# Peptides against a protein of PDB entry 1MQS, part 59

Target 1, 223 residues: chain A of PDB entry 1MQS
Amino acid sequence: ILKMLFLNKDLNNNDNITTITDDIFNQQEIIWKVLILDIKSTATISSVLRVNDLLKAGITVHSLIKQDRSPLPDVPAIYFVSPTKENIDIIVNDLKSDKYSEFYINFTSSLPRNLLEDLAQQVSITGKSDKIKQVYDQYLDFIVTEPELFSLEISNAYLTLNDPKTTEEEITGLCANIADGLFNTVLTINSIPIIRAAKGGPAEIIAEKLGTKLRDFVINTNS

## One batch from the design tools (peptide; aimed at target 1 E117)

Design b2_p28_8_s3 (made by RFdiffusion4, then SolubleMPNN; from b2_p28_8, 13 letters changed)
Fold by OpenDDE base, seed 4:
Structure b2_p28_8_s3 (fold): chain B 223 residues (1-223), chain A 28 residues (1-28)
Amino acid sequence: as target 1 above (223 residues)
Amino acid sequence: KITKETLEKQEIAKKAGFNYGSVTDEFN
């Protein structure tokens, strides 16, 4: 994902996301970009990156592909979307309208041959193929299946965490609420869990908050 | 190794004037 955000430049894979973003932010001139997502890819991005991470990667604005977006003809765009006919048509329409300066198209999974042919045909008709800097399959359309799943029944948690308009304060607040819910669950089952969370996203924030709560509880209970 | 399918896709893209790639290319 980070490689994609940096226009598929080679990155040192041995470093943490935070270290990579900090190093790039400090050492290189930031190329500001627009990130275009769909609902599915928004979930993927949100699971891996924080809003601040996007900013550090040079993403000044991120929007849903189906939303009305203002033209930014001098700004390169990164599309990270599902390989669908609908998304292709929207991208081509954006190309026709010169909505952005450059188009970096990334699909969440492999683009089928028939859809690639369709994209190719439409792009050829526009005469603006030079603006298509890259079409890339990222293969980030994955589902993690866990053997045991439960819900805290927090209203609109998924929507809030995956809404590009959600503020960091709102995310932090929601994460705190989720952590509280998980903490209560842990107390109810009377078992201290091993916490695993994806790095760089809301899950990590939740995990950290939960860990702190659990540590504090254990210390206070053993005293 | 780049798969036959990927090569075909790259050719399709090239004819249209853009580049096609895949993350799997790094492993082949």
Scores: peptide ipSAE 0.543, ipTM 0.915, DockQ to the pose 0.251
OpenDDE base, seeds 1, 2, 3, 5: peptide ipSAE 0.549, 0.543, 0.539, 0.544; ipTM 0.917, 0.917, 0.914, 0.917; seeds 1, 3, 5 fail the geometry check

Design b2_p28_8_s4 (made by RFdiffusion4, then SolubleMPNN; from b2_p28_8, 11 letters changed)
Fold by OpenDDE base, seed 1:
Structure b2_p28_8_s4 (fold): chain B 223 residues (1-223), chain A 28 residues (1-28)
Amino acid sequence: as target 1 above (223 residues)
Amino acid sequence: SVTKEVKENQEIAKKAGFSYGSVTDEFS
């Protein structure tokens, strides 16, 4: 979600929301944006972020997609809405009207192919595809509403992963075990997590393995 | 690797002049 609010730029996953927003604010000029939500995504955002977090992320105003919104032609907009025909039509109408300078579209769940084709067709007709900066989906498919802290109780995991004498095979094996444990935990709590991991180390390997397991699971359960 | 469905969607978007991505691809 934070990545979405920062136009899907790479963020340091090791930092908390406050640290990330403060660092970006201090290091870069903040890009002020409008956030467009629907009823479902409003509930999601409110459960994960504080109003102050939105402000620190550069969200000057947030509005409902069905609400009559004033044009802000010089301001980029982030849409975070359900993948519905109605929402797509509204977005396209906003595009036609030049309501915003740029359009970052994020669908809360999977966007069906037929709806993407509809969006594509309508956007093509407008001749304003250059204003569509990105389309992403399936955010809520990987969001945990109530995160928890836990331990897998794997003995000497940190020492093993940081010991220079440990072989790559041993590291890979341990990472696989950790990923399995995390996967089982996800199944137990019956929610799909947002995965965060430090890059360039074992945590990234674990995250990739876990991600693969989760994708496979979701595909198999939805088929 | 990117799923077949995501790849197909990416091509649809590309033809229309914009990019498409999915959260499911972040760790592929």
Scores: peptide ipSAE 0.481, ipTM 0.902, DockQ to the pose 0.352
OpenDDE base, seeds 2, 3, 4, 5: peptide ipSAE 0.431, 0.424, 0.419, 0.433; ipTM 0.883, 0.881, 0.878, 0.884

## One batch from the design tools (peptide; aimed at target 1 L116)

Design b2_p29_1 (made by RFdiffusion4)
Pose (drawn by RFdiffusion4):
Structure b2_p29_1 (pose): chain A 223 residues (1-223), chain P 29 residues (1-29)
Amino acid sequence: as target 1 above (223 residues)
Amino acid sequence: MTYEEVLTRFENFKNEKLNEIKNNINNNE
C-alpha cells in the first residue's frame, strides 16, 4: 500500500528496506497528492494505516470517488479504487473535468481487459490521455485485521454454499471470488505455495480453481 | 494518442506490475 502511495516508486529498481527512513524520504523530496478511495478500498486502508501515516507518505487529502470533490488542478491524484464500470466512468469524468494535474490509477483487485479497453476508448477521445501517468492492478483485495489474520470480507458464505436454494451457478461464482481473494493474498506474499485442501466440498473447488490460476501465472512468466 | 496507443500503454503499465511481482517471487527463491 505504501509503495503505491509513492506512485509505485522504487518499482523497476533496487532497494530492500521496509518502511522508509525520513532521511531517504528527503532524498527524492516528495510532494503532496490527493488520494481517491472508494467504499471497499477505504475499508482496506483504514485497517492498516492511520491518517498520520498517510500525511507522512505525502497524502494531503483523501476522499471517495463518489463524493463531490472540489478541484485541485495543480495537485497529483492517486486513485485506489475497485475495478468497476462505475468507478472507471468517474475517472474518465474527472480526467476530462481536469480535477487533478495527473492521474495514477490503481485498482484494488485487477482490472479486466473488458474494462481496460472501455476506459481506454473513453480516454482516447479526450485530448488528455497524456495525463494518466499509470494504471496498476495492485492485488490488495482483502483486509488484514491482526498481524496474520485476513478476511475476504465475503460475509455469509457457509450459508450461501450449503443453502439448497443457492444456484449451481451462484456457487461457482462464489468459489471463483474466493479463489481470487486467495490469489490476491498469495501474490502479496510473493511465494507460489503448494495448495493442500480437504476433498469433497467447496475448499476443493476453490483449491483447484486457485491451482489453475497460479499455474497460468507461473507459465505466463517464462516459456 | 490513438486508441491503440492508449490501450498498449495501459497494458504496459499493468505488465510492469506483474513483472515486479514475478521478480520478487524469483528473488525470494

Design b2_p29_1_s1 (made by RFdiffusion4, then SolubleMPNN; from b2_p29_1, 17 letters changed)
Fold by OpenDDE base, seed 3:
Formats: structure tokens, sequence, C-alpha cells
Structure b2_p29_1_s1 (fold): chain B 223 residues (1-223), chain A 29 residues (1-29)
């Protein structure tokens, strides 16, 4: 997240948020920028960052993507939003209207191929592709509730997994969703957890799926 | 830029970040 706020510059990951922000604040001229969020990303940011952290990162203002926003044509913008058609259309409209000087687009999860192509197509039509500086797909599909506890915000997961009427297919599907969320969490924190799960239940299924996803990602990513 | 050029640029950005993440993960394996 901090990397995103600093326009994806390399940061020392060994330091805590306060140390990183203080060091940058003291050593470099702060680039003031706008942060555009959606409902989901707002919750995420609020769970991991304090208001003071945003200020130290050079965020002058933050707004929801669906809200009316004043043009700031001389200010770079960071988008941190869900990869949806709606959000893409809004970003492109903002681009067309020269709402900001530069666009740093960070999606909260993996950007589907079809949406990537749609974004590229729409941007090509605008003739303003030079203003889009970065497009990343982040993996922040979680909410931090406590320092060592987080939630994937999957509705009724506990109830579904414990309902005797739930089918094996439904359980498998839910476990896959949970594993996807955990996978994204692991990617976000840049650490491989030791996976521990109770045997003979949904937790084991989730653990296996997560392990497979992590292995596949590591193997299929070019070094 | 053409559609193809823009698409390639975006793909490159995305892949760069994914590779960075993957490398960090590998260091912890």
Amino acid sequence: as target 1 above (223 residues)
Amino acid sequence: MSFEEILEKFEKDIEKMRNEIANKIKKNL
C-alpha cells in the first residue's frame, strides 16, 4: 500500500509505516497527489493506514470514485479501486476530461483480461495514453481487524460451512473463494505463511487450494 | 499510441509487479 502511495517507488520493506513515511518526508520533496477510492478500498486503506500516514505520503485529498470530484489538472492521481467495468469507465472519463495531470491506476485485485483489453481500447480512443503512467493489479481483498487478524469479508462463510444442508459443491466453491482471498492476502503481505489447518474439514480443503495457488503463481511467474 | 502498444504497456506494468511479488515470496520459501 505504501509503495502505491509513493507511485510504486522502491521502499525499504524492513521499516514500519511510520519510519518509511518519516524518512521520505524528511529526505525528499513530497509529491502531492489525489487518492481515488471505492467503498471496498476505503475500508482496506482505513484498516491499515492512519490519516496521518496519508498526509505524510503526500495525499492531499482523497475521494470516492463515484463522487463528484473537482478537476485538479496539475495534480497526479492515484486510483485504488476494484477491477470493474464501471470503475474503468469512470477512470477513462476522468482521463477524457483532463481531471488530473497523471493517472496511476491500481486495482484492488487481479484485472481480468477482458477488462484490461477494454481499458486499453478506451484509452487508445482518447489519445491521452501518455497520462496513464502505471496500471497495476494489487491483491488487497482483505480487511485488517487486528494486527495479526484479518477478514476476507465473505458474507455468511461461517454459517454456510456449518450448515448441515450445505452441499459438498457449495462448500468446495466457498473454500475456493476463501483460498483466493488468502492468496491475495499472501501476495499483499509478501510473506509465505506456514499453513496450518484442521484435518478432515473445510480448513484442509482451503489449505490445499491455497498451497496450490501459491506454488502455481511462483512457478508461472517469470524471474 | 495504438491499442496494441497501450495493451502491451499495461501488460508489462502488471507483469512487473507480479514478478516483484513472486520474487519476494520466493525469498520466504
Scores: peptide ipSAE 0.503, ipTM 0.899, DockQ to the pose 0.651
OpenDDE base, seeds 1, 2, 4, 5: peptide ipSAE 0.522, 0.564, 0.494, 0.501; ipTM 0.908, 0.926, 0.893, 0.897; seeds 1, 2, 4, 5 fail the geometry check

Design b2_p29_1_s2 (made by RFdiffusion4, then SolubleMPNN; from b2_p29_1, 17 letters changed)
Fold by OpenDDE base, seed 3:
Structure b2_p29_1_s2 (fold): chain B 223 residues (1-223), chain A 29 residues (1-29)
Amino acid sequence: as target 1 above (223 residues)
Amino acid sequence: MSYEEILSKFEKDIENMNNYISNEILKNL
């Protein structure tokens, strides 16, 4: 998250939030930015960062993407939102209206190929592609509820997995979704976890899927 | 920029981030 808030500059990930924010704040090298969120990312940010942390990161204003926002044409904007068609359309509309000086787009989870192509297509039509400084995905897809405990906010996951009426296909699909969420979490933490799961149930399925995703990712990115 | 150029830029951005994350993960192994 902090990397995103500092326009994805290189940060020492071994430092805690306080150290990073204090160092930058004290150096008076803060670039003031606007942070645009959606409901999901708001919850995520709130679980990880305090208002003071945002301020120290140079976030002067934060707003929901669906809210009416005042134009700040001289201020760069950071979008941290879900990769949806609706959000893409809003971002492009903001681009068309010159709402901000620069656009740093960070999607909370993986951006589907079709939406990536749609974004590129719409941006090309605007003629303002130079204002799009970066597009990233797969940041945070979890909410920290307690220390060492987080939620992927998948509705009715427990009920679905424990309902005897749930089909194997439904379980498999849900496990895949959970594994995707966990994968995104691992990417955020920048550490491969030791996976522990109960055997003979959905937890094992999730563990296997997650392990495969992690292995594939590491192999594919280093090739 | 053309559509193709923009798409390529976005793909490169995403790839760069993935590579960065991958490297950081590997450092912690």
Scores: peptide ipSAE 0.524, ipTM 0.889, DockQ to the pose 0.665
OpenDDE base, seeds 1, 2, 4, 5: peptide ipSAE 0.510, 0.514, 0.491, 0.504; ipTM 0.885, 0.886, 0.882, 0.884

Design b2_p29_1_s3 (made by RFdiffusion4, then SolubleMPNN; from b2_p29_1, 19 letters changed)
Fold by OpenDDE base, seed 5:
Structure b2_p29_1_s3 (fold): chain B 223 residues (1-223), chain A 29 residues (1-29)
Amino acid sequence: as target 1 above (223 residues)
Amino acid sequence: MSFEEILNKFENDIKKQQDYIAKKIKENL
């Protein structure tokens, strides 16, 4: 998710996790962006990241794709939404109206061929294909299959969770929410990840909770 | 850009992503 929020620089510029970390902590060269979500992706993001994490990633505004959004023609937008005809039509309409300066489209799951072609066809008609910088799909799979990104996200959450002003109850609650979000992600992509976490902190708590949820699920589905 | 050019661009983006994922999976095995 953090990689997405940094416009997937690792894929384009061979950036490593250290670069992303430096950007988050040093706030160097942060590009301010809008994050467009749907109900499903909102649940995922909210379970893993805090508002402060989004801000550190340069997300100034986040909104639902179906909500009325004010034009920000000088601001790039990240879409993290389900690959549906409705969402594609909205993205194209946003493109037509010059709602944002650049469009980074990340679908949560696999984009069907027919919808890919539909998107390309509609974009072709607009004459504004240059504003679409990238199209990715299966992004939840990507998040799960990249241990370094996963570790970074947990580490960032760890730092946020270890604020001395945060109560133990709040930490426990947030860890549970993160585990729930990750569990839902696993169910969505229908793949069971290998869970690895550093010992002695919130990461271990999250890993344990997620592991328990997965084990319980497997037992209950096989019985 | 033509429809075909745009489609190819999107396909290439998706392919790059998938290649990256495959690489990461391989590195973790």
Scores: peptide ipSAE 0.559, ipTM 0.919, DockQ to the pose 0.392
OpenDDE base, seeds 1, 2, 3, 4: peptide ipSAE 0.554, 0.558, 0.551, 0.547; ipTM 0.920, 0.917, 0.919, 0.917; seed 2 fails the geometry check

Design b2_p29_1_s4 (made by RFdiffusion4, then SolubleMPNN; from b2_p29_1, 18 letters changed)
Fold by OpenDDE base, seed 2:
Structure b2_p29_1_s4 (fold): chain B 223 residues (1-223), chain A 29 residues (1-29)
Amino acid sequence: as target 1 above (223 residues)
Amino acid sequence: MSFEEILKKFENDIKKQLDYIAKEIEKNL
């Protein structure tokens, strides 16, 4: 998220949010920009960042994508929204209207091929492709309760995993879902965790599945 | 830019992000 707010520049991720924002604030001039959100991304941002953090990141205004927004033609915009046809159409409309000076588009989840092509086609028609500076997608399927704590909001996961009546098949299925969520989290935050799990239980199954997914991802990305 | 050029640009952006993530993963595996 911080990387996104700084226009996807490389950041030293070893520090907390405050230290990172302070260091950047002190080292370079703040580029003021608008942050455009949807309902889902608003919840995410609100759980991770404080108002002061946004200001230090150069976010002067933030608003919902579906809300009426005033033109700021001299100000760059960061979009952090779901990859939907509706949101793409709104972004393109904002582009047509010269609502902002530059467009940094970050989708909250994977952008389907058909929508990528649709976006490219619509942007091509506008003749304003030079204003689109970045298009990124992410796998956001979690909420952050603390800077280093994530919840997948899987209902009754603990109870199910610890219920002696739960079958191995049910456990395996649930563990797969948890591993998928954790995998998406890792990709979203651009940080691989040190995986720790107790042996002989569901945690080990999850850890193994997650490890496999991460390894497979690396192999597929480097091929 | 043509449709094809724009599409390629977007694909490159997405790939750049994924490559960065992959490298970070490799460092920690």
Scores: peptide ipSAE 0.538, ipTM 0.909, DockQ to the pose 0.575
OpenDDE base, seeds 1, 3, 4, 5: peptide ipSAE 0.526, 0.531, 0.533, 0.534; ipTM 0.908, 0.906, 0.906, 0.908; seed 4 fails the geometry check

Design b2_p29_2 (made by RFdiffusion4)
Pose (drawn by RFdiffusion4):
Structure b2_p29_2 (pose): chain A 223 residues (1-223), chain P 29 residues (1-29)
Amino acid sequence: as target 1 above (223 residues)
Amino acid sequence: SYLELAQIKYNGEDLKKIAEGKLTPFVYS
């Protein structure tokens, strides 16, 4: 999350510290930025970061994508928002409106090609595609409550999974989301683990789903 | 890192190229 608040700096290069000392912060000399969150993504940040931490990272203001936000044409913006048609539209609207000097679009989970092309087509007919400095899938779609306790924030799962009423489609979709939440966690750990799961029920489906996802990820690296 | 690999970077120029059909985007499934 902090690396993102630094425009995904230090990326594409060296350094293995973990929570930047101030003397180094003065090495790059950092400028204030607007931070745009949405309902879901605010729940992710406010769980691990205090307001003081945000300022210390160069974040002047933070507001939801849906609020009426007064313009700051000369101030950078970092969007950390859900990969939704609704949000993408607003980024396009803000981009046109010239609400901010720059855009650093960061997606909470992962943006589908489906929507990447959408955002791209809309932005193409603006004379301002040049202001979007970066678009990243951050893979931080979970909440870390305690140091080692995390949640996918998918309430009422035992019910949805065992309710006879539930479709054989709603179940597949739910497992697919849980598979993603785990995948989001696994990527954060930066370790491709061995999947072990109890057979017969949802844990297996999710295990085999996550297995396939992690399989492709390992492939679409080297070959 | 694995996360960095998964964080495919795009910018405005890339978005324009994607809209023009000149660049095929990549994502992890």

Design b2_p29_2_s1 (made by RFdiffusion4, then SolubleMPNN; from b2_p29_2, 9 letters changed)
Fold by OpenDDE base, seed 1:
Structure b2_p29_2_s1 (fold): chain B 223 residues (1-223), chain A 29 residues (1-29)
Amino acid sequence: as target 1 above (223 residues)
Amino acid sequence: SLLDKAMIPYNGEDLKKIAEGKLTPVTFP
């Protein structure tokens, strides 16, 4: 939660809330933010943080998403709300009206694909997608790390996937191997990814296979 | 556990790509 309030900056998790907020307050210029909640997330926040903690985290004002809120076009906003169609529509409306400078959207639980696609479509129509800085599910404690580049060291993968002489079976086999490698990487990192792949190519096949593997793993582990 | 760890979030550009059909999101139930 504190990471969310600090726009998902890396925080020293070994410190208590007070120490973290004090350190940030003393070492860095505080970015003032608006926090938008719903009834459910209000209960969650209230159970973990005090009003003073919010202030120290740079939350200048907090409001319910369904309330009429004054525009603060120069202030970034953090949404921490349930993944519902209603909340998505409100967020998009806030975006359309330039209510805030930047939008950090944190859903309290998993966002279904249909709602994600709906959000994507609506945001795209506004032409203001650049103001959306983050969208993710907060049913997990998110650790935002710097982007990493790695290789699975599969020989000639690019050539094989792009060679017109390569058979469908060979492509499928290679995609499965890549998905296995990525799956192992995810397990090693011990972090669940949002999987993104270009449509209409091998990447999509790999993404689907990886997604299936991860879902199966999660189901089997939690059962 | 894996369920205790973070996900890589979407950004506005990702949403645009999704809307344009250039990016396929894989979501978890």
Scores: peptide ipSAE 0.355, ipTM 0.785, DockQ to the pose 0.230
OpenDDE base, seeds 2, 3, 4, 5: peptide ipSAE 0.339, 0.324, 0.259, 0.284; ipTM 0.788, 0.776, 0.750, 0.743; seed 2 fails the geometry check

Design b2_p29_2_s2 (made by RFdiffusion4, then SolubleMPNN; from b2_p29_2, 10 letters changed)
Fold by OpenDDE base, seed 4:
Structure b2_p29_2_s2 (fold): chain B 223 residues (1-223), chain A 29 residues (1-29)
Amino acid sequence: as target 1 above (223 residues)
Amino acid sequence: SLLDKAQIPYNGKDLKLIAEGKLTPKTFP
């Protein structure tokens, strides 16, 4: 997250948030930025950073992507939002309107190819591609509750998975979402776990999906 | 790091190339 807030520059990962922010704040001129979030990413940011941390990272204003935001044409913007068509359209509209000076786009999870292509096409049409400085997949689709504890914050996941009225399709969909979240977490933690799950239930489905994702990732990154 | 391997940074130029079909994005699960 801090790396993103500092425009994805390399940071010393051995330091805690306070040390990093203090060092940067004291040693470098702060580049003031706007941070644009959605509901989900707001929760993620809030779980890790305090308002003071944002300030020290040069975030002067933060707003929701769906909110009416005042133009700040001389201020760079960091988007940290879910990879959705809706968010892409809003970003492109903001680009068209010259709402900010520069656009640093960070998706909370992997942007599907079709959406990336859509973003690319729309940006190309605007003629303002030069303002797009970065597009990143951050894989931060989770909430950090403690240094070694996290939550996907999927509403009513336990209830849904254990409700006999839940359809197989709903279960499968939810399991896929959980697996995606876990995958993102694994990448962020930089450690591939040994996956264990109880047999015969949703946990097994999730484990299988996660295992497949991890295997596919390893194959794709080694090729 | 795993994250470094997973992240595929693009800029506006890359997006233009993608739009033109000159750059094929790398896909990760």
Scores: peptide ipSAE 0.386, ipTM 0.856, DockQ to the pose 0.687
OpenDDE base, seeds 1, 2, 3, 5: peptide ipSAE 0.335, 0.323, 0.381, 0.356; ipTM 0.781, 0.782, 0.855, 0.837

Design b2_p29_2_s3 (made by RFdiffusion4, then SolubleMPNN; from b2_p29_2, 11 letters changed)
Fold by OpenDDE base, seed 5:
Structure b2_p29_2_s3 (fold): chain B 223 residues (1-223), chain A 29 residues (1-29)
Amino acid sequence: as target 1 above (223 residues)
Amino acid sequence: SLLDKAMIPYNGKDLKLIAEGKLTPKTFP
């Protein structure tokens, strides 16, 4: 997250967030930026950073992507939002209207190819591709609640998995979503864990899916 | 890092190339 706030520059300091922000603040001129969030990313940011941390990172204002925002044509913008068609369309509209000087786009999770191609096509049509400085997927599909504990914040997951009226298709879909979130979490933590799950239930299914994803990733990355 | 390997770092130029079919995006499952 801090890397994103500093326009995805390499941060060489393994120190606490406060130390990192202080060091950067003292060494470089602060570039003031607008941070654009959605509901999900707002929760993520709030779980990791304090308001003062945002300020030290040069975030002058933060707003929701769906909210009406005043144009700041001389100010760079950081988007940190879910990879959805709706958000892409809004970003492109903001680009068309010259709402900001530069666009640093960070998606909260993996951007699927079809959406990337859609974004690319729309940006190309605007003739303003030079304003798009970065597009990243951050793999932050989780909320940190406390050290070594996090939540995927999937609504009604327990109820859905335990409702006898829930279809196998719905269960499979939910398990896939959970596995994706966990996969993103593992990538963010930058460590491949040993997965432990309760046996005989949905947790086992999720663990198997996650294990497969991790194995495939490791094999593909090392090849 | 795992993130560095998985993240897709595209800029506006890359997007233009993608739109033109000259660059194939590398996406991770």
Scores: peptide ipSAE 0.321, ipTM 0.782, DockQ to the pose 0.706
OpenDDE base, seeds 1, 2, 3, 4: peptide ipSAE 0.290, 0.290, 0.308, 0.292; ipTM 0.766, 0.770, 0.774, 0.766; seed 4 fails the geometry check

Design b2_p29_2_s4 (made by RFdiffusion4, then SolubleMPNN; from b2_p29_2, 10 letters changed)
Fold by OpenDDE base, seed 2:
Structure b2_p29_2_s4 (fold): chain B 223 residues (1-223), chain A 29 residues (1-29)
Amino acid sequence: as target 1 above (223 residues)
Amino acid sequence: SLLDKARIPYNGEDLKKIAQGLLTPKTYP
């Protein structure tokens, strides 16, 4: 997250957030920028960073992507939003309107190929591709509650999984979503976990899905 | 790192190339 706020420049990861921000603040001129979030990423940012941390990172203002935002054509913008068609369309619209000087786009999770191609196509049509400085996917599909504890913040997951009226299709879909979130978390932590799950329930399904995703990822990245 | 390998590091020029079919995006599951 901090790396993103500093336009994905290399940071010394061995220090705590405060030390990193202080070092950068003291060594470099602050580049003021706008941070654009969605509901999900707002929760993520809030769980990890304080308002003062954002300020130290040069965030002058932060707004929700769906909110009406005033144009700041001389100010660079950092987008940290979910990889959705809706968000892509909004970003492209902001680009068309010259809302900001530069666009640093960071998706909270993996950007599917079809959406990347859509983004690429739309940006290309605008003739303003030079303003797109970066596109990243961050794989942050979790909320940090404690240093060793996180939550995916999936609403009513427990209730849904334990409701006898819930269909198998719904359970499967929810388990897939949970597995995706866990996968993204694993990548973010940059450590391969030992997966443990209770047998005979949704937890086992999730564990299997997660295991498959991790294996597939390892194969694809090492090839 | 796993994260570094998984991240998309595209810029506007890359997007243009993708749109033109000159660059195949690397996406991960």
Scores: peptide ipSAE 0.446, ipTM 0.817, DockQ to the pose 0.707
OpenDDE base, seeds 1, 3, 4, 5: peptide ipSAE 0.434, 0.413, 0.414, 0.431; ipTM 0.804, 0.809, 0.805, 0.814; seed 1 fails the geometry check

Design b2_p29_3 (made by RFdiffusion4)
Pose (drawn by RFdiffusion4):
Structure b2_p29_3 (pose): chain A 223 residues (1-223), chain P 29 residues (1-29)
Amino acid sequence: as target 1 above (223 residues)
Amino acid sequence: TEEEEQEEIEETISEENNEKFEEFLELTE
């Protein structure tokens, strides 16, 4: 999360510190930025970061994508928002409106090609595609409550999974989301683990789903 | 070895994001 608030700096290069000392902050000399969150993404940040931490990272203000936000045409913007048609539209609207000097679009989970092309087509007919400095799938779609407790924030799962009423489609879709939440965690750990799961029920479906996802990830790296 | 594997994963994620952004820029052309 912090690396993102630094415009995904230090990326594409060296350094292995973990929570930047102030003397180094002064090495790059950092400038204030607007931080745009949404309902879901605010719940992710406010769990691990205090307001003081945000300022210390160069975040002047933070507001939801849906609020009426007063313009700051000369100030950078970092969007950390969900990969939704609704949000993408507003990014396009803010992009046109010239609400901010620059855009650093950061997606909470992962943006589908479906929506990447959408955002791209809309931005193409603006003379301002140049202002979008970066678009990143961050893979931080979970909440870390205590140091080693995390949640996918998918309430009422045992019910949805065992309710006879529930479709054989709603179940597959739910497992697919849980498979993603895990995948989002696994990528954060930066370790491709061995999946072990109890057979017979949802844990297996999710295991085999996550297995396939992690399998492709390992492939679409080297070959 | 474990640190190298972690770095490779990080680089892969970075490359994917970079390539995706480049594709976004190409679409806007």

